# Peptides against a protein of PDB entry 4N78, part 137

Target 1, 186 residues: chain A of PDB entry 4N78
Amino acid sequence: HFQVICRLLGYQGIAVVMEELLKVVKSLLQGTILQYVKTLMEVMPKICRLPRHEYGSPGILEFFHHQLKDIVEYAELKTVCFQNLREVGNAILFCLLIEQSLSLEEVCDLLHAAPFQNILPRVHVKEGERLDAKMKRLESKYAPLHLVPLIERLGTPQQIAIAREGDLLTKERLCCGLSMFEVILT
Target 2, 155 residues: chain B of PDB entry 4N78
Amino acid sequence: MAELQMLLEEEIPGGRRALFDSYTNLERVADYCENNYIQSADKQRALEETKAYTTQSLASVAYLINTLANNVLQMLDIQASQLRRMESSINHISQTVDIHKEKVARREIGILTTNKNTSRTHKIIAPANLERPVRYIRKPIDYTILDDIGHGVKW

## One batch from the design tools (peptide; made by RFdiffusion4, then SolubleMPNN)

Design b2_p17_6_s3 (from b2_p17_6, 8 letters changed)
Fold by OpenDDE base, seed 2:
Structure b2_p17_6_s3 (fold): chain B 186 residues (1-186), chain C 155 residues (1-155), chain A 17 residues (1-17)
Amino acid sequence: as target 1 above (186 residues)
Amino acid sequence: as target 2 above (155 residues)
Amino acid sequence: SRFLEQLQQLARESLEA
């Protein structure tokens, strides 16, 4: 699903969605969640001493339950605050999954374009073969597929310009060094 | 453009008219040949004359058809060339627009990105001298030493 | 011109046969 979304939205669509999500998350964090946190801090017991270990696990649990009774019984916490936190969580997950999906698509695009851009994979050299010789063979094999040089030779000036720009755009991808998710976490 | 216009407005219509006129003329020639054959005392001569006219007429029609056909083909070639040029122009514009849109989109999404902290995998330069892992010999902690300090309720 | 010449020749041949 996320792959399809990435394909359909493209860079522009993803950008718009991400921007809107960031706005929503910001609104939730700075608004309702912050207010609830402040309220919770106000109702939090000022002095919560560690109970004696002698009470055992059940006793300690009861102690904390009693100390936090007001918080646990706060109905709005369950209905509103937790829901907002879920929304934030979902937004984060969405962003993560979108980025991952986009990265996969970009990698695929890069891989598909590689033969046309003189990007050759490192070939596994069998024992006894010279890496250089194999690489030269590969270079010679794919040389006719180099799009920009081909167009430079056969194309019009306008076509050459377009080809160069297209080549640049093909090479420059987010997955090469950029992360959206890190921005979301900051 | 001038050539195409000439073909469309003058040459092709003119050729069509010429063919139509030739049809009318052929009918006249046929009538003449028929009458000449009937009225002539020398039937053999009349027949030879008819053959000559027939050959000439066929040749003339063939010429007219060929000329017209060539003009039509030329017209079509010119038009096809014009269409191809237009297509090329449209394609170039389209590609330019697409590239521009893509650049804009990339700028927009780029604002939402930060550089991946490529953790410089510090080449863990394996220290040449692998310090021998000091075998941590766990000495069993004898807890019996603490038995005497606790005021445990003797049952 | 060649086609016309050929046609004329064919016409002549057909009429002489």
Scores: peptide ipSAE 0.018, ipTM 0.648, DockQ to the pose 0.010
Fold by OpenDDE base, seed 1:
Structure b2_p17_6_s3 (fold): chain B 186 residues (1-186), chain C 155 residues (1-155), chain A 17 residues (1-17)
Amino acid sequence: as target 1 above (186 residues)
Amino acid sequence: as target 2 above (155 residues)
Amino acid sequence: SRFLEQLQQLARESLEA
């Protein structure tokens, strides 16, 4: 599904969606969630000492339950605050999955374009074979597929310009060095 | 453009008119040949003259048709070439626009990105002192210590 | 019309000979 979304939206659509999601997340964090956190901080016991270990795990749990009773009984926390947190979480996950899907699509595009852009895969050299000889053979094999040189030889100046720009756009992908998710986390 | 215009406005219409005129002339020639054959005492001579006129007339019509056909073909070729050029131009514009849109889109999404911190693999400075692997003596967890705490169902 | 047709036929035959 995310792959389809990435294909459908393209870079522009993804950018718009991401921007809107960031706005929503910001609004939720700075608005409702912040207010609830402030309220919770006010209701939080000022002094919460660790109970004695002698009470055991159940006793310690009961102690904390008692100390946090007001928080646990705060109905709006369950209904509104947790829902908002869920929305934030979903937004983050959505962004992550979109970025991952986009990266996969970009990698696929790069792989498909590679033969046309003089990008050759590293060939596994079997024992006894010269890497250089194999690479030369591979280069010679794919040389006729090099799009930009072909167009430079056969095309009009305008076609050459477009081919070069297209080649550049094909090579320059986000997956090569950029992360959206890191921005979202900051 | 001038050649196409000449073909459309002068050569092809002119050829069509010439062909039409030739039809009228052929009818006149036919009438003449028929009358000449009927009136001539030497029918063989009249027939030979008729054959000559017929051959000439057919040759002329064939020439006119061929010329007209070639002009039409030439016109179509020119038009096809023009269409191809137009298509090429449209494609060029379309590609330019698409590239521009893509660049804009990439800038927009680029604002939402940061460089991947290639964490320089800090050279794990191997601590100089190879701390002797403290032989983790797995002390067997003696679970018997827990035997006294639980309400064991005495069977 | 018959004469024209005959002439056309003769002309065709003459082009094929």
Scores: peptide ipSAE 0.019, ipTM 0.649, DockQ to the pose 0.009
Fold by OpenDDE base, seed 3:
Structure b2_p17_6_s3 (fold): chain B 186 residues (1-186), chain C 155 residues (1-155), chain A 17 residues (1-17)
Amino acid sequence: as target 1 above (186 residues)
Amino acid sequence: as target 2 above (155 residues)
Amino acid sequence: SRFLEQLQQLARESLEA
């Protein structure tokens, strides 16, 4: 699903979605969540002594339950605050998954473009074969597919310019060194 | 442009008119040949004359058709060439627009990105000499780093 | 084209004849 979303939205669409999600997250964090956190901090017992271990796990649990009774009984915490936190969490996960899916898509694009851009895979050399000979053969095989040189030879100046720009855009991808998710966490 | 106009406005219509006129003339020739054969005392001579007129008429029509056909073909070739040029221009514009849109999109998403802290701080050794335009030697992006990411076709 | 040329030639010959 995320792969399809990435394909449909493209870079521009993804950017717009991410920006809107960031706005939503910011609004939730700075607004409702912050207010609830402040309220919770005010209601939080200032002194919570560790009960004696002699009371056992049930007694300790009851102790903490009693101390946090006002917080637990705060209905708005469950309905509003936790829901907002869930929304924030979902937004973060969405961003992560979109970035991962986009990276995969970009890798696929790079792989598909590679033969046309003189990017050759490392050939597995069997024992006894010269790597250089295999690479030369591979280069010769794919030489006619090199798009930019071909257009430079046969095309108009305008076509050459477009081909070069297209080649550059094809080569430059976010997955090569950029992260969106880090910005979102920031 | 001038040649195409001449073909469309003068040569082809003229050829069509000539062919139509030829049809009318052929009918007259046929009538003449028929009457001549009926009225002639020398039937053999009349027949030979009819054969001659028939041959001439066929040759004339063939010439007119051939000329017209060639003019039409030439017209079509010129039009096809014009369409190809137009298509090329449209494609060029389309590609330019697409590239521009892509660049804009890349900028927009780029604002939302940060460099991955690749621990290999290649010390960008700032070349000491400020003066040389740092030819942004686009280091070929080694895409082999991506070989381990995703369903890489293990070649 | 040769046939048409031949027909044209025959037509010319018939007109000159």
Scores: peptide ipSAE 0.019, ipTM 0.634, DockQ to the pose 0.012
Fold by OpenDDE base, seed 5:
Structure b2_p17_6_s3 (fold): chain B 186 residues (1-186), chain C 155 residues (1-155), chain A 17 residues (1-17)
Amino acid sequence: as target 1 above (186 residues)
Amino acid sequence: as target 2 above (155 residues)
Amino acid sequence: SRFLEQLQQLARESLEA
């Protein structure tokens, strides 16, 4: 699903969606969630002493339950605050999954473009084969597929310019060194 | 442009008219030959004359057809060439627009990105031994490293 | 002119055959 979304939206669409999600998250955090957090902080016990370990796990749980009774029983916390937190969480997960899917698409594009851009895969050298000979053979095999040099020889100046720009755009991908998710987390 | 116009307005219509006229002339020649053969005491001579006229007439018509056909083909070639040039121009514009759109899109998404903190691989201080400059074998970008990216969350 | 000549020749040959 996310792959389809990435293909459908492209970079522009993804950017728009991410920006809007950031706005939504910001709004939720600075608005409703912040307000609930402030309220919770006000009702939070000022002094919460650690219960004696002698009470065991059940006793400790009951102690904290009693201390936090007002918070646990706060109905709006369950209905509104937790829902908003879920929305924020979903937004974050969505962004993460979109970025991952986009990265996969970019990698696929890079792989498909590689033979045309003089990018050769690492050849597994079997024992006894000269790496250099195999690489030369591969280079010779794919040499006719190098798009930019081919167009530079046969194309018009305009075609050459387009080919160079296209080549650059193909090589420059987000997955090569950029992260959107880090920006979302900041 | 002038050549195409000449073909469309003058040469092809002219050729068609010439063929039509030739048809009329052929009918006249046929009538003449028939009458001449019937009326002639020397049928052999009349036949030879008829053969000569027939050959000439057929050659003339063939020439006219060939000329017309060549003109039509030339016209079509010129038109095809014009269409190809137009197509090339349109494609160029389309590609330029697409590249521009892509650049804009990338700028927009780029604002939402930060550089991945590549952990500075600690400079492995290679011991001082003068390792011969390993010829910069352009290590092909191993994209297989990316094969594991995204496999983590089986939904 | 060459084509016409060829056609004329062919026509002559066909009539002599």
Scores: peptide ipSAE 0.018, ipTM 0.644, DockQ to the pose 0.012

Design b2_p17_6_s4 (from b2_p17_6, 5 letters changed)
Fold by OpenDDE base, seed 4:
Structure b2_p17_6_s4 (fold): chain B 186 residues (1-186), chain C 155 residues (1-155), chain A 17 residues (1-17)
Amino acid sequence: as target 1 above (186 residues)
Amino acid sequence: as target 2 above (155 residues)
Amino acid sequence: SRFLEMLQELAEESLEA
């Protein structure tokens, strides 16, 4: 589903959706969640020391559960605050999944374009073969597929310009070094 | 453009008119040949004359049809060439617009990106000596402070 | 047959002109 969404929206659509999600998340965090957190901080136990490890995980859990029992059982916290946190969580997950899906699409595009952009695959050399000879054969094999040089030779100036720009746009992808998710987490 | 206009306005209509006129003339020739054959004492001569007229008429019509057909073909070729040029121009514009839109989109999404950083893992270290827990005295929590929270503008 | 051949020749000549 996310792959389809990425394909349908493209870079423009994804950007718009991400911007809107960021606004929503910001609004939730700075609004209702912040207010609840402030209130909760005021009512939180001032002294809550770590129990001894001898109590084990269950005992430690029970200790903290007891300390936070009144907070956890607060109805408004469950209905409003936790709901907002779920929305934030969903937004974050959505952004993550979109980025992952987009990265996959970009990688696929790069792989498909590689033969046409003078990008040769990594070659495994078998016993008895020379790397140089194999590389030369591959270069010769793919040389006719290099789009930009071909158009530069046969095309009009306008076609050459378009080909170069298209080539650049094809090569430059987010997956090469950029992350949206890190921005979302900031 | 001038050639196409000449073909459309002069040559092709002229050829069509010529062909129509030829039809009318052929009818007259046919009538003449028929009457001549009936009235002539020398039927063989009349027949030969009819053959000659028939041959001439067929040649003339063939010429007219060929000329007209060639003019129509030429017209179509010119029009096809014009359409191809227009298509090429439209495609060029379309590609230019698409590239521009893509660049804009790339800039917009680029604003939402940062360089990938390697995530550092944090090691959790347990304290060597855990202090005894301090006895907790339960205090009632006043939740009335939260009563007004959440009734604001929902986005 | 000769008539048809003659017609063909004349037609061809007219097409070549």
Scores: peptide ipSAE 0.016, ipTM 0.651, DockQ to the pose 0.011
Fold by OpenDDE base, seed 2:
Structure b2_p17_6_s4 (fold): chain B 186 residues (1-186), chain C 155 residues (1-155), chain A 17 residues (1-17)
Amino acid sequence: as target 1 above (186 residues)
Amino acid sequence: as target 2 above (155 residues)
Amino acid sequence: SRFLEMLQELAEESLEA
């Protein structure tokens, strides 16, 4: 699903969605969640000492239940605050999954474009073969596929310009050095 | 442009008219040949004359058709070339627009990105001297020493 | 011109036949 979403939205669509999600998250965090946190902080027992271990686990649990009874019973916490936190969590997860899906798509695009851009994979060298010889052979094999040089030789000036720009755009992808998720976490 | 216009407005219509006129003329020639054959005392001569006219007429029609056909083909070639040029221009514009849109989109999404912290995997240069793991000899802590300090209920 | 020549040849052949 996320892959399909990435394909449908493209960079522009993803940007718009992410911006809107960030706005929503910001609104939730700075608004409702912050207010609830402040309220909770106010109602929190000022002094909550660790009960004696002699009470055992059940006794300690009861103690904390008693101390936090008002907080636990606060209906709005469960219905509103937790829901908002869930929404924030979902938004974060959504962003993560979108970024991952986008990265996969970009990697695939890069891999598909690689032969046309003189980007060759490291070839596994069998014992006894020279890496250099294999690489040269590979380069020679794919040399006719180099798109920009081909167009530079055969194309019009306009076509050459477009090809160069297209090549640059193909090479420059987010997955190469950029992260959206890190921005979201900040 | 001038050549195409000339073909469309003058040469092709002119050729069509010429062909039509030729048809009319051929009918006259046919009538003449028929009458000449009937009225002539020398039938052999009349037949030869008819053959000559027929050959000439066929050649003339063939010429007219060929000329017209060539003009039509030329017209079509010019038009095809024009269409190809237009297509090329449209494609160029389309590609330019697409590239521009992509650049804009990338700028927009780029604002929402930060540089990946390439964790410089510090090549933990394994220190050459693997310090021998000091065998932590777990000395069993003899807790029996504490047996005397506790007020244990002597059962 | 070649077509006319060919027609002329055909015509001549037809007349000789």
Scores: peptide ipSAE 0.016, ipTM 0.652, DockQ to the pose 0.010
Fold by OpenDDE base, seed 3:
Structure b2_p17_6_s4 (fold): chain B 186 residues (1-186), chain C 155 residues (1-155), chain A 17 residues (1-17)
Amino acid sequence: as target 1 above (186 residues)
Amino acid sequence: as target 2 above (155 residues)
Amino acid sequence: SRFLEMLQELAEESLEA
């Protein structure tokens, strides 16, 4: 699903969605969640001493339940605060999955473009074969597929310019060194 | 442009008119030949004359058709060439717009990105190919680094 | 021109026949 979303939205669509999600997350964090956290901090016992081990596990549990009774009984915490936290979590996960899917798509694009951009795959050298000879053979095999040189030779100046720009755009991808998710966490 | 205009406005209409006129003339020639054959005491001579007129008429019509056909073909070739040029221009504009849109999109998404801390480890060992004059060889982006990112298609 | 020549030849042949 995320791969399809990435394909449909493209870079621009993804950017818009991510920006809107960030706004939503910010609104949730600074609004309702912050208010609930403040309220919880006010209700939290100022002094919570560890009960004596002599009370055993049940007694200790009852002690903490009593200390946190006001928090546990706060109905709005369960319904509103946790829901908002879930929404934030979902938004973060969405961003992560979108970035991962986009990276995969970009890698696939790069792999598909490689033969046309003079990017040769790593050659497995069988025992006894010279790596250099294999590389030369591969270079010669794929040389006719080099798009930019081909267009430079056969195309109009306008076509050459477009081909060069297209080649650059094909090579420069986010997956090569950029992360969106880190920005979101920040 | 001038040649196409001449073909469309003068040569092709002229050829069509000539064919129409030729048709009318052929009818007259046929009537003449028929009457001449009926009225002539020397039927052999009349027949030979009819053959001659028929051959001449056929040759004339064939010439007119051939000329018209060639002019139409030439017109179509010129028009096809014009359409190809227009198509090329439209394609160029379309590609330019697409590239521009892509650049804008990349700028927008770029604002939402930070540089990945590339761990120093993978020295891209440039294959020792001979010092050909270092033209601005844009170092091919080694995409192998991406093989480990995501559900890596292990080749 | 070749077609016309051919037609002319045919015409001439038809006249000689």
Scores: peptide ipSAE 0.017, ipTM 0.639, DockQ to the pose 0.012
Fold by OpenDDE base, seed 5:
Structure b2_p17_6_s4 (fold): chain B 186 residues (1-186), chain C 155 residues (1-155), chain A 17 residues (1-17)
Amino acid sequence: as target 1 above (186 residues)
Amino acid sequence: as target 2 above (155 residues)
Amino acid sequence: SRFLEMLQELAEESLEA
């Protein structure tokens, strides 16, 4: 599903969706969640002493439950605040999954373009085969597919310019060194 | 453009008219040859004259048809060439627009990106000793080791 | 001119036949 979304939206669509999600997350964090956190801080006991270890785990839990009774009984926390946090979480996960899916698509594009861009795969050299000979064979095999040199030889100046720009755009992908998710987390 | 216009407006219509006129002339020649053969005391001479006129008429018609056909073919070739040029121009514009749109899209998404902190891959100082590539004996991953970790139902 | 010559030859052959 995320791959289909990435293909459908493209870079521009993904950018728009991410920007809007960031706005939503920001609004949730700075608005409703912040207000709930402030309210929770106000109702939080000022002095919470550690109960004696002698009460055991159940006793300690009961103690904290009693100390935090006002927070636990805060109905809006369960209904509104947790829902907002879930929405934020979903937004973050969505962004992560979109970025991962986009990266996969970009890698696929790079792999498909590689033969046309004089990017040869690392050849697994079997024992006894000369790496150089195999590489030369591959180079010779793919040499006619080099798009930019081919167009530079046969194309018009305008076609050459377009081919070079297209080649550059194909090589420059987000997955090569850019992260959207890090920006979303900041 | 001038050549195409000349073909469309003058040469091809003119050739069609000439062919039509030739039909009328051929009918006259046929009538003449028939009458001449009937009236002539020397039938052999009349036949030879008819043969000469027939050959000339056929050659003339063939020439007219060939000229017209060549003009039509030339017209079609010029039109095809014009269409190809137009297609090339449209494709160029389309590609330029697509590249521009892609650049804009890349800029927009780029604003939402930061450089991946490439952790300085510590230069794995290749140990000086060329350790012989240990034959990666693909030990079959004994997945049975995972059998004890999961609540897998012992079949 | 060659085509016309061929047609002329064919026409002549057709009349002799």
Scores: peptide ipSAE 0.017, ipTM 0.653, DockQ to the pose 0.011

